# Designs tried in a protein design run: peptides against a protein of PDB entry 8YR4. Part 163

Target 1, 309 residues: chain A of PDB entry 8YR4
Amino acid sequence: PRGSPALQLVVLICLGLMGLERALNVLVPIFYRNIVNLLTEKAPWNSLAWTVTSYVFLKFLQGGGTGSTGFVSNLRTFLWIRVQQFTSRRVELLIFSHLHELSLRWHLGRRTGEVLRIADRGTSSVTGLLSYLVFNVIPTLADIIIGIIYFSMFFNAWFGLIVFLCMSLYLTLTIVVTEWRTKFRRAMNTQENATRARAVDSLLNFETVKYYNAESYEVERYREAIIKYQGLEWKSSASLVLLNQTQNLVIGLGLLAGSLLCAYFVTEQKLQVGDYVLFGTYIIQLYMPLNWFGTYYRMIQTNFIDMEN

## One batch from the design tools (peptide; made by RFdiffusion4, then SolubleMPNN)

Design b2_p23_2_s4 (from b2_p23_2, 18 letters changed)
Fold by OpenDDE base, seed 2:
Structure b2_p23_2_s4 (fold): chain B 309 residues (1-309), chain A 23 residues (1-23)
Amino acid sequence: as target 1 above (309 residues)
Amino acid sequence: SEFLKLFEELSKKANEENLQRES
């Protein structure tokens, strides 16, 4: 971002965080291997517990699966919002100023294309929502139930209870935080529509704007509308990062509690090293669809709000 | 729905203005 030293620093921090994500992608598997080795060697509980805690902390920083929900990725995404907004605003103002240089005939021909694009978004949103409920939400809930039953039958009641509590808390917090963020999204969408309507109105009156040489005034008025929109967009995007981080915390706490308990039972010779590997792998597999469920519920709410407008 | 109506009204006005200029 040329002209803002603060945004340049944010870009450098984001690049540093991307480097840290790459380091975590290597360190997490190494620490996991070290846990398996310590369990196999029957290492003292204190050393094992420290290594497990360190692993879970690194896994919390990395996140589950693709790392898209990890603390480092959430922090990067949060910091990147301002850079994205600066870039978007600059591109939108350049497009808008260029449109005021074009002929009236070009403006009239494009209106029909924008109406069609809005109609296509509405219809795609309805069909997408139904497909998403049937093919993603229901299977994810089934996988959770199967997981709870599996851990209750093949491990012990404590593992089943940990999984049940973690999944229930994850789902509950996902719903509650998503309902809370819906107000920010509605406000953002309303202001987006108002900003677009103002741009369209200015472009409709193109001849009048050109006659009065008011192009600079209309560009500044559009800039102010974009700044107001971006204030609401930031709240929406920041609330999304907060949702993802809350989900990551619940996953991290569940993984910590279950991994420590599993490691303890392996040291007591009640479980095998293979059972620890199975538990950790299976928990991560259960959380993968749930990370998608957060994306799923976001998509459902997006489509629902976009249908309401 | 209101934005679609506003866009349809603006599109109708623009088509009416174009028809008035071609006449």
Scores: peptide ipSAE 0.000, ipTM 0.265, DockQ to the pose 0.011
Fold by OpenDDE base, seed 3:
Structure b2_p23_2_s4 (fold): chain B 309 residues (1-309), chain A 23 residues (1-23)
Amino acid sequence: as target 1 above (309 residues)
Amino acid sequence: SEFLKLFEELSKKANEENLQRES
């Protein structure tokens, strides 16, 4: 974007963060291998604890699995909101100005298509939601319960407690922060509908707008409506980044506590090196579906809100 | 017509990318 050196700097920072994500994707497996080697060699606790702490910190920066947003990805997404909003606003204003240049014949034919598109979004969302509840929510809750039982029986009651506390805190914070976000999403949707209604009204009255040479006035009025919308969109998107970062922090703390405890028990020869690998893999595997759970809980709430309206 | 289809495809792709990022 040539018009703002600040947004160009943000784009360069986002590209730098994408490079850092690629470096983390290589470093995290290397540090994990190093932990397994240090455990196999029965290395001194201080070296092991430092390497485990460094691994968990790198894993916190990276995130875990497909779809989990690490700190670096969350920071990139947060910074990108302003770049996306600038680009969207510029494209919307260009389209709106071009639509005012077009003839009456184009405007009369499209009103019926927008109503159909709202109806199709409603029906597809309900069917997708029911499928998600059955295929992802129930299995994920079952996997958590199985995990707590497994770690409590085969490792130590402390591991079962760590998994229980981590998953309970994760679910509770996901619900609480999602309910808090719902207010911003409702306000955003209401302002989006008002902005769209204003654009449609201006385009229906395009003959009057042309007669008075008021195209510049209607474009400025639409620009002000977009700025109000983007203020609410930013709050919604920033609250999503905050949710993902809070989730990543909870999993990171659970992974840290459990990995340090597991490494300690391996050092005392109470657990095998394979048990350390199992714990780390299992926690990451439990996290992956739970991240999707936060998204679909939002879809559930949105569909309930859209049914109340 | 093509420009509006391109915008609709870009808006659909941006929504799919937002859905993939929200997931």
Scores: peptide ipSAE 0.009, ipTM 0.444, DockQ to the pose 0.042
Fold by OpenDDE base, seed 5:
Structure b2_p23_2_s4 (fold): chain B 309 residues (1-309), chain A 23 residues (1-23)
Amino acid sequence: as target 1 above (309 residues)
Amino acid sequence: SEFLKLFEELSKKANEENLQRES
């Protein structure tokens, strides 16, 4: 980001956040180990509760163990939108300017086959995503149901209720927020297509643009169109970060409630230390594929909207 | 041809980086 000190600062902040993610990746397992040790030693409830709460807070910052949907990762992604938009816009303008400098022979040699290849790649991507949904989403929903049944039968009914409420809220919020995001995505795609159409029209009229020395004017018009597109792209991307953060919050609250309840029952000798480990591991295993579900559902909706147009 | 490929590849890579960061 040469020339924008604000964007350079954002890059430095993002690098700092990446460093923090690495620190969290080390701290989270340490705190988890400490919980297991404290449970084994039958430590006082106050020490245990503080350690569990601290662990869950760190886990909320980290997000699911991958760091992809943690608060820190979401904040990084949010801040990075502007850096990416700056870079994309700069590249697109350089390319557009260079295309106007190219010979008429290059423009005449442009075969319609590339548009078809973009369409084929879109279709192939949709098919791959649909396959992923069928093979990962359906099993994940089954695993959630099995988990609710398992925790309801083998644990106290309160655990099954916590998992049920958390997963139901997670799924409901995922659907509702994703439907809300579809509006921003449709607006983005419409503006992208309009921006592309302007670029193509300017390039088709290359001779006229050259004749009037209007290259700078067409580049500025294209820049304005990109800025308008990027305003819509930002709303789309920011809405995704909001979705991911909402999902992370729901899972974090479920993990907190369940982990505290498990820890309490272990202190009361109603559950074993192994049961605490099982609960934590199982919730993380349920969360991992659900995290990807948001991304894939987005990709499917993008591709579906791109097929409707 | 090469430059349009580079544009498509850069646009695709930017979209893939977007998608990877959206993951």
Scores: peptide ipSAE 0.010, ipTM 0.427, DockQ to the pose 0.042
Fold by OpenDDE base, seed 4:
Structure b2_p23_2_s4 (fold): chain B 309 residues (1-309), chain A 23 residues (1-23)
Amino acid sequence: as target 1 above (309 residues)
Amino acid sequence: SEFLKLFEELSKKANEENLQRES
């Protein structure tokens, strides 16, 4: 935000908190590993109690792996409200200024209320998209890279490879299946608008419909339009389920392969029991933000389509 | 006019609920 040093400081604090979240995402699994190892070794109570207390404190800061439940994430989100409001207001004022520069002929040809609604949707979409890119996409990609580096350095190159292949396949399939789904969503939205337009036209011509006793015909035509819409809605919804199942299968296969490999290395005494728990915990922790990635990639595409119109 | 606004609000609310169910 140019012109407010206070908001610039808030942005820097939010970036610092994002860095802290990345550190917590590595530390929490490590401390959990250490607890399992200390329990397995029957370590002294003082060491165990300190490690458990430290883990619980770090887990409180991180939250449940849903990016909204941790103290650090909540604090970041709270501080970001002022930055978002400043950005939104700036975009709204730029759009409003641009609308005032447009010709009188353009304003007479369009309903002012519809233009304001498009501008408001556009502003919300841009601000939401930017916030999403900065706070969800970039951090998730960073966590994947950090995870690959961590597993490659502290476990074995095979674990880093499994995580890399799993996450790359997950992201690729998410994009490809989402682009495929976009066809069904566009067809659904087009049919929804057409069904709505027919209902509006029938109601505006109510006197004419009543004069010709065509009420039953208009109702049947509306019913056919609804059935056609529901057929497209079903395809859209079924394609979403297919996306989610495909994502779950990829993560499940990655978790299976890595868990079996980790269990094998534990049986060979190359890894400890805590390392098995660390791997499972870390993969599940990566999965939670990635599940949201598909939803938000759809939101990005929808918002881009709404900005182009 | 009021019925069209109500239908627009209901359609908007249904789309918001569908967006919330997809989240």
Scores: peptide ipSAE 0.008, ipTM 0.410, DockQ to the pose 0.044

Design b2_p23_3_s1 (from b2_p23_3, 18 letters changed)
Fold by OpenDDE base, seed 2:
Structure b2_p23_3_s1 (fold): chain B 309 residues (1-309), chain A 23 residues (1-23)
Amino acid sequence: as target 1 above (309 residues)
Amino acid sequence: SEEERLREESTRRFLQEALELLE
């Protein structure tokens, strides 16, 4: 963005983080392969434990294989909020300024019935989304339960316990942090509606604004309203990044505990190398639906809040 | 995130609706 050296630096950092994400996508599979090789060679526990710990740390940085929920991705998303807000505000002010220049023809051509039709499409889309989310949330919860039962029956009871604790903590923190975010979302939506109302009122009164040559004043008032909105939007978006990072941390800790325990049992010849591969693969498979569950739960709450306003 | 996509889609719809109202 031209005009803010701080935002330019943030863009460069975000580009660097994107490069790091690509490096992690290569390194994580390599470290996973190295673990399998060390297990096959019956390497000493210390070397194996360091490699497993390093793998899980890299996996924590990467996230659940989609790259969308890793620490590096979350940090990138967090830093990008200010760049997005700057760009959005600039575009919005340009559109608003242009609307005031074109205002007479625009208002005379405005069919009130088109705005209502778009609002109805929005509501219909939300209802369809809620139905989709309910039909995807229930199967996801079933898959988690099946996963816990599978690990409890085919692995040592300790693995089932680790998975149970990890998934239970993940779900609990998802709910609690999402409820905590609701206040920021409500405040954001209220300010969005107020900012939109001011823009509409200014545009509806365009003749008066033109008569007094007050376009610059209305643009500045709108800019102030956008800045206030963006302050609330930042809190909402930053709280989402915090949720995603909390989820990533819980899964990372579960993966660490389970992977170390599995590796230990393989070294004691209680489990096979294949069991380690199975555990790691299955935990990642359980994580993917859970990540969607967290998104779905957020979307359901968002839609409920957006319907209350 | 899908929420960012929905916000971008809502903002894009609002902007596109505002632009379609300008056309």
Scores: peptide ipSAE 0.008, ipTM 0.418, DockQ to the pose 0.018
Fold by OpenDDE base, seed 3:
Structure b2_p23_3_s1 (fold): chain B 309 residues (1-309), chain A 23 residues (1-23)
Amino acid sequence: as target 1 above (309 residues)
Amino acid sequence: SEEERLREESTRRFLQEALELLE
């Protein structure tokens, strides 16, 4: 935002808070590890109490590992509202200016209300997409990279490899299955619009339908359209369950492989019991944003489909 | 007529909003 130093400062603060959230994603598992190790060693209460208090404070800042419920994330989201509003308004003004530059024929041929609806949907979609990419996709990728580096440096390189392979496979399968699902979703949306249009057309022509006593025929046609829609909706929903289950399976296999390897190294006294807990906690923390990624990639695709129409 | 077209458009909007409220 070139015109407001205050908004530039807010953006910098938001970027700083994003960096802090990345640091918290590493620190929280470390402190949890330390608690488990201190409990295992039967450490003095004072050291344990300090570490637990510090962990709880860091966990309050981080939130539930989804990134959405932590104090830092909430503060970032709150501060970003003004930046989002500025960006939205700028996009709306650009679209509006562009619409005024369009030929009189385009304005006469398209209903102004439909154009404004397309512009509003387009603005909301673009602003939502940009905010999503910046605050969910990029941070998640950063957390994965940080995780790989952390496990490669502080654990055996095999842990970094397991995380890399699991996350790469997870992302690849997420993209491939989501692209496959897009076909079902497009077909569903097209059939939904056709079903709605038929209902509206039948109800607008209700006098004609009554005159011909065709009410039962129109109801049956509408039922057939609903059944066809529900068949496509089921495919869309079933494909989502398949995506989620595939994702869960990949993470489960990664968690299994890494947990077994960690347990083995704990038995060899190369790692502590807390390191086993750290690995499991960290993998779950990486999974939570990625699960949201599938939801948001769906939102992105919806918004792109809505922009193509 | 232009009035019939306006009534049809108003009814179409109302029905569409009503359908969106029922989903």
Scores: peptide ipSAE 0.000, ipTM 0.342, DockQ to the pose 0.015
Fold by OpenDDE base, seed 5:
Structure b2_p23_3_s1 (fold): chain B 309 residues (1-309), chain A 23 residues (1-23)
Amino acid sequence: as target 1 above (309 residues)
Amino acid sequence: SEEERLREESTRRFLQEALELLE
């Protein structure tokens, strides 16, 4: 936002908070490891209590429990509201100015309400997409890279390779299966619209249908359209289950390979019991945002399609 | 007439909204 130094400062603070979230994603598993090691060593209560209190505080800042957003993420989202509003207003004013530059013939050919609805959809899609890319996609990719570097430096290089292969395979399969699924969803939506249009046209012409006693024929044509729709709906739903199952298999194989390798190094006394727990905790933290990646990639594609029409 | 066309478009929208409520 070039026109307000206050909004530029808010953007810099939000970027700083995003960096803090990345640091918390590394620190929380480390503190959890330390708790497990202190419990295993039967350490003094004072050291254990301080480490547990510090872990709970860091976990409060991070969030990432079942359904809880962290304090840092909530603060970032709160501060970003003003930046989003400024960006939305700027896009809306640019669209509005462009609409006024369009020919009178274009305005006479379209209802003002449709033009406003296109402008609102366009503004919402652009601002939603930008916020989504900046706050979900980029941070998730950064967490994966940080995870690979962390495991390669502080564990054996084989752990970094397992995480790299698992995450690369997960992302690639998510994209490929989501693009494949998008074809079925487009076909489903087209058939749904055609089925609805046929029902509406039959009901509008009900007097003509009744005059020719064609009610049974129209019902049978509608039934055939529903069966065709349900066949496409089944393919869309089955493709979602296939995506979820493929994701679960990749996650399960990565977790299995890494957990077995950790367990082996713990038995050889090269790693501590806490390092096994760190690996499992850190991998689960990486997978939580990735589970939404397929839904989000689809949202991005839908918003791009809605901007081109 | 232009009024009949407007009534037909209004009825079409109403039927579309009614079909959307049945899903």
Scores: peptide ipSAE 0.006, ipTM 0.356, DockQ to the pose 0.014
Fold by OpenDDE base, seed 4:
Structure b2_p23_3_s1 (fold): chain B 309 residues (1-309), chain A 23 residues (1-23)
Amino acid sequence: as target 1 above (309 residues)
Amino acid sequence: SEEERLREESTRRFLQEALELLE
C-alpha cells in the first residue's frame, strides 16, 4: 500500500508470518514423526516429554490443519484487516470516481441502487481475490514445492514424484472441471434472470393479466421457467459434486500409493514407523488448503461473471 | 457452506430487489 509506512510494515509482518506458517507445516509433521519413533524405541521419558511439549506448542501455532484456526494464521488475518480495509476503500473510491466520470445517459438508464450494488460487488470481488491469492494460492503452491523437496531429499525420489503427480493432477483437474462447470453456472444465472424478469413483467402488468383472466397462464409460464431453472441448478450442483469427488479420488489415490510405498519401505527397514505417520499427516495438511482452492476459484469465477453482467 | 452463503446472498439480493420492485 502506497502512502502509509505503518501499513507497509503490517504487510511485511504478514509476509513474515506466512513464512512462519510454511516452516510450521514442515516442523509439525517432523515432531509428530519423532514422537512416534521415540515411543517405538521406548526412549527416556525426559526426551519424550520435551518432544511432546514442543509438538503441542508448534501445533498450537499452526492450528488444526484448516489453517484458519492456528494462532499464527489468526494473528496474520487480524493484522491484514487494516490492509484489506485500506485496499477496499481505495477500490471503492476508484469505482466511485469512475462512476462520476460516466455520461449522464448512463446514470439516467440505471437505478442508483443497482449502481451501488455493482460498486460493492466489484470492491468485494477485488479485495477477496487479492486476499485469496496472497493467503491461499501462493502459500499452497509454496507448501507443495516445499513438500516435494522435503520428500525427495529425506525419503526417496519416488515420494517426491507421487506428491508432484498427485498435486499437478489435482490442480489440473480442478481448473479443467471448474471451467467446464462455469458453462452450467452461466446458463443457470441466465435462466434465473429470465425467470425473474418474467415474474416482474407479470406483476407489473397485473391489471392486464386480471383484465384477460390470464392468471393461470402466467402461473403456468412461471412454473415452466422454475422447472427449467431447477434443471440447470441440478446440473450446476451435480457438476460440483463431480468436482469434489474427482478431487477426493486424486488425493485418495496419491495417499494410497504413497502410504503403500511408505509401508513397504518400513517393512524393508529403510524408513521408520514415524515416517509413515509423517507422510500421511503431511499429505492431509496439503489437502486442506487445496480443498479451499476449489471453493475460492469458484467464488472468483462467480464474481467475474457477476461483474460482466 | 460458502455455497450456502452465496445462495443465501443471491436469495437475499433477489428478495431485496423484489422488495425494491414492490416499492
Scores: peptide ipSAE 0.006, ipTM 0.387, DockQ to the pose 0.020

Design b2_p23_3_s2 (from b2_p23_3, 17 letters changed)
Fold by OpenDDE base, seed 1:
Structure b2_p23_3_s2 (fold): chain B 309 residues (1-309), chain A 23 residues (1-23)
Amino acid sequence: as target 1 above (309 residues)
Amino acid sequence: SEEEKLREESAKKFIEEAKKLLE
């Protein structure tokens, strides 16, 4: 972005954060191996607890799986919103200016039948996403229940309680924060539709705008509408980052509590080193479907709000 | 109205295709 040194600095910070994500992807497995080695060597509890805490902190920074929901990824996504908005606004203004240079015949030649086909594709995509959500939500809830039962029976009741509290808090916060976000999305979509309506009305009245040399006035009105839209889009996008970070924090706390307790029981010879590996793997496996669920629930809500308008 | 929704969707598609032509 040539026009703002502040946005150039943000791009450099985002590139640095992308490099940090790659470093975390290597460090997290190394620290995990070190925990397994320390457990095998029967190392003193203080050294083990410090290494486990450091691992969970690095895992919090990385996030689950590909790092898409980690603190570093959320921070990068948050910082990138302003860069994306600057780029989007520049592209939209260039398109709008170019459309006012194109002849009215290009607009009249597009058949109404192609519009109907996109509406139908939108509706079919919503129905497909709803079906996918139902077929993924029910299994994920079943896997959580099975996990609570498994850890309560084969480990200790304390592990079942940690998983129960972690997953219950995760689901509750996901619902509450998602309902809160719906208000920002409705406001964003309403302003998007109003911004498009103004662009369409300006393009339909192109001959009148050209006759009065009002092109600069219509471009400035469109720019103001985009700025208002981008203010609402920022709230929507920032609320998503907050959701993802809250989810990451809840999983991180559950992983910390359970990993420390598991490591303690391995030192007391009540559990084996393999049980520590099992617990960590199982918690990550429960997290992955839940993270995707939050993304799909988001897409469905967007599509429902787009159908109500 | 159904006509206004069709006009908005037409404009939506038009802007998205114009975005793809500038990419």
Scores: peptide ipSAE 0.008, ipTM 0.376, DockQ to the pose 0.017; fails the geometry check
Fold by OpenDDE base, seed 2:
Formats: C-alpha cells, sequence, structure tokens
Structure b2_p23_3_s2 (fold): chain B 309 residues (1-309), chain A 23 residues (1-23)
C-alpha cells in the first residue's frame, strides 16, 4: 500500500506470519513423530506430556489438519482486512472516476446483458441451500454420532465423553457466534446497498455532474460512503476471524485433553501406540466435517440475510 | 422507473465484477 507506512508494516507482518505457517507445517509432523517415538520407547510421562502439549500448541497455531483455521492464519487474515480495504477503496474510486469520464458509453452499452444474470443468482441460492442442508449437515451430524459411539465402544467411556463435550461445545459456539455475527452482516449489507445506490444515482445523473463539473465532489461523497461501508465490513470480517479462532480453540482443547488421556493410557499399557495414532487421526477426521458445517451454517445465514434485503 | 432499476442492477453488477477482477 503506497502512502501508508502503517499498512506497509502490516503487509510485512503478514509476510512474516506466512513464513511462520511454513515453519509450523514442518514442525507439527516432527513433534507428532517424536510423540510416537516417545510412546514406543516407554518414555517418562513428564517428557511425553510436554511433547504432547507442545504438539497441540503448534497444531493450534497451524490449524488446517484439525478442520479449523489456525491461530496464525486467523491473525494474518485479521491483519490483512485493512490492507484489502485500502486496496478495494482505491480501486473502487478509480473505477468510479473512470465511469464518470466514460459515463455516456457505459450507460448505452450495458442495458441489454445485465438483467439475465440477476434472476439466475436468486434461484440458485435457495436450491443450493436446501441441498447443502440435506447432503452436508445431516451427514456431518451422523459422522459426529458415529464418532461418539465408536470412541465409547472401542475406547474408554472417557474418550466418548471428551468427543461428545468437544463436538457439542463446537456446534453450540458455532451457532451462537454465527447468530451474533448476523447483526454485523445485516448492517454491512444495508450500507453496501446504500453505497451502491448512491454510486448508481451519481452515474445516472452523469450529465448533471458533468455540466456542473462536480465529478470531484461525487468522488469524495463516494469515498465517504466507502469508508462507512468498510467500517461495517471490518466488523463483519473481524467477527468471522473470531468465530474461526473460537472453533480452533475448542478443537485444540479437545485434541489436548484426548491426546493427553490417550498418551497416559498408553503409558499404563492399557492402549497401544497404534491406538494413540488412531485416536488422533479419527478426531481430526471428525473435526473436518465440522469445519464444513461452520461454512454451511454461515452460507445458510448469508442466504437468509440476502433474502431479507 | 423499471429502466432506473435495470441501470441500478447493472451498476451493482459492474461494481461486483470490478471488485472480483481486483481480488
Amino acid sequence: as target 1 above (309 residues)
Amino acid sequence: SEEEKLREESAKKFIEEAKKLLE
């Protein structure tokens, strides 16, 4: 971003965080290997617990494989919002200024092609929503139930309880935080529509704007409307990062509790090293559908809000 | 007017396409 040293620093921090993500992608498998080795060697519980805790912490920072975005990725996404908004605003102003220069040609050329594309978006959204509910939400809930039953039958009841509590908490927090976000999204959409309507009105009145040489004034009014929109967009986007981070935290805590408990039972010779690997892999597999559920629930809420406007 | 709604929807799509081209 040219002209803002603060945004340039944010870009550099984001690049540094991207480098950290690459380091985590190497470290997480190494720590996982070390856990398997320590379990095989029957290492002291303190060394094992430290390595497991360190692994889960690194996995929390990484995310991805846990069916959630990692802390580092969420932090990068959060910091990038301001850079994206700066770029978007600069581009929108350039387009708007150029449309005032080309206004007559633009209005004459676009009358015929654009009507057809709006009708297709409305019908596809409702049909898509119903298909996502039936083909993704129901299977995800089934996979959770199957997972709870599996861990309750093949592992100790404590594992089934951990999975149940983590999945229930994840789903509950996903719903509650998504409902809380809906107000920011509604406010954003309302201001977006108002900003677009103002831009359209200014462009429809281009003859008057050109007659009074008021192009610079209309560009400044549009800039102010964009700034107001971007204030609401930031709240919406930041609330999404908060949702993703909350989900990541719940998964991380569940993985920590279950991994420590599994490691303990392996040290007590109640479980084998293979059972630890199975537990970790299966938990990660259960969280993958949940990330999709969070995406579908967000999409459902989007479509409902977009239908209300 | 129906023509103003059409132009409004046209301009909304243009702004959306322009945003997508710049993402």
Scores: peptide ipSAE 0.009, ipTM 0.376, DockQ to the pose 0.017; fails the geometry check
Fold by OpenDDE base, seed 5:
Structure b2_p23_3_s2 (fold): chain B 309 residues (1-309), chain A 23 residues (1-23)
Amino acid sequence: as target 1 above (309 residues)
Amino acid sequence: SEEEKLREESAKKFIEEAKKLLE
């Protein structure tokens, strides 16, 4: 970003956070290996508990799988919103200014058939995303239920309870925060449509705008409309980061409680080292599809509200 | 009017294509 030292600093911080994510991607597997080794060697509980707690903390910072919902990734995404908005606004103003220069040729070259093709592509993309969500959400819910049953029957009942509470809280918070976010999304889309309508009206009246040499005035009005839109977009995007971080926290607490309990039972020779690996792997596997749900739900909400207007 | 919606949608496409060209 040229011209804003504050945004340049934010970019540098985001690059630093990306470096930290890479370090976490190396450290998390190392700590996991150390836990397995300590369990195999029947190490003292204090050393094991410290290593498990450190692992879960690092895993909370990293997030599930690719780190897409880790604390560091969420912080990066949050900080990046302002950089993205600055870039988007600059691009939109450049496009708008260029459209006023090309206005007559661009309006004469418009074919109604291209617009229909965009609407159809949008609708097809939404339908594909909905199908993908249904085919990923339903299996994930089934895997959660199977997991609760499995851990309740083959592990101590406390494991089944931890998984049940963790997943129930995760799902409930996901629904509630998603419904809350829908208000911000609707307000954002209404302002987007209003900003676009103003741009279209200005471009349709380009002869009048040129006659009065009002191009600079129309660009400034469009800039103000974009700033208002970006204020709503920020709330929408920040609410998504909050959702992802809340989800990461719930899974992290469940993983901590279950991993400590499993490690304790392994030290008491009630469970095997393989059972610890199974629990950790299974919880991470349940989390991965649920993480993608947040991203796809955003894409669907975008496209559904674009279809409702 | 259907014509205004068509004009509006064509402007979105141009903005989206131009965003893709500038990324």
Scores: peptide ipSAE 0.009, ipTM 0.382, DockQ to the pose 0.017; fails the geometry check
Fold by OpenDDE base, seed 4:
Structure b2_p23_3_s2 (fold): chain B 309 residues (1-309), chain A 23 residues (1-23)
Amino acid sequence: as target 1 above (309 residues)
Amino acid sequence: SEEEKLREESAKKFIEEAKKLLE
């Protein structure tokens, strides 16, 4: 944000907190590994208690439980509200200034309320997209790279390769299947608009429909339009289930391959029991942001389709 | 006409309320 040193400092603090989240994503699995190893070795209570206390504190900072966001992520989100509001207001003022530069003929030909709604949706979509790219996409890619480096250095190159192949295949299939789904979603939205238009036209011409006793015919045509819409909606929804299942299978296969390889190396005494738990924990931690990636990518595509119409 | 726009908005609102009752 240009002109406010306070908001620039908040952005720098948010970037620092994002760096801390990346460090926590590596440290939490390491401390959990160490607990499992200390339990296996029957280590002294003092060492175990210190490691458990440190792990719980780091896990509180990270979060990643079902429905609980970490303290660091919550603090970042809280601080970012002011930056988002500044960015939104700046985009709204730019759009508003641009609308005032447009010809009177453009304003007379368009409903002012519809233009304001498009501007508001456009502003929310752009600010949401930027926040999503900065806080979810870039960090997730960073966590994948850090994970590949970590597993390649501290385990074996095979673990780094499994993570790389799994994540690359997941991202590629997510993009390809989502682009394929966009066709069904566009067809659904077009048919929904056509069905709504037909219902409005039938209701506007209700006197004419009543004069010709065509009520049953209009109802049947509306029913046919609904059935056609529901057929397209089913294809859209079924394609979403197929995407989610494909993603789940890729992660499941990566988890299976890596877990079997880790278990094998534990049986050969090349790795400890804690290293098996570390691998499983780290893969699950990578999966959560990736699942959000698929959801937000769908939301972005929806907002773009809704702006093109 | 302004009346046709009011009827169109009323019809749109009715359809949205009817959709919400069917969900």
Scores: peptide ipSAE 0.005, ipTM 0.362, DockQ to the pose 0.017

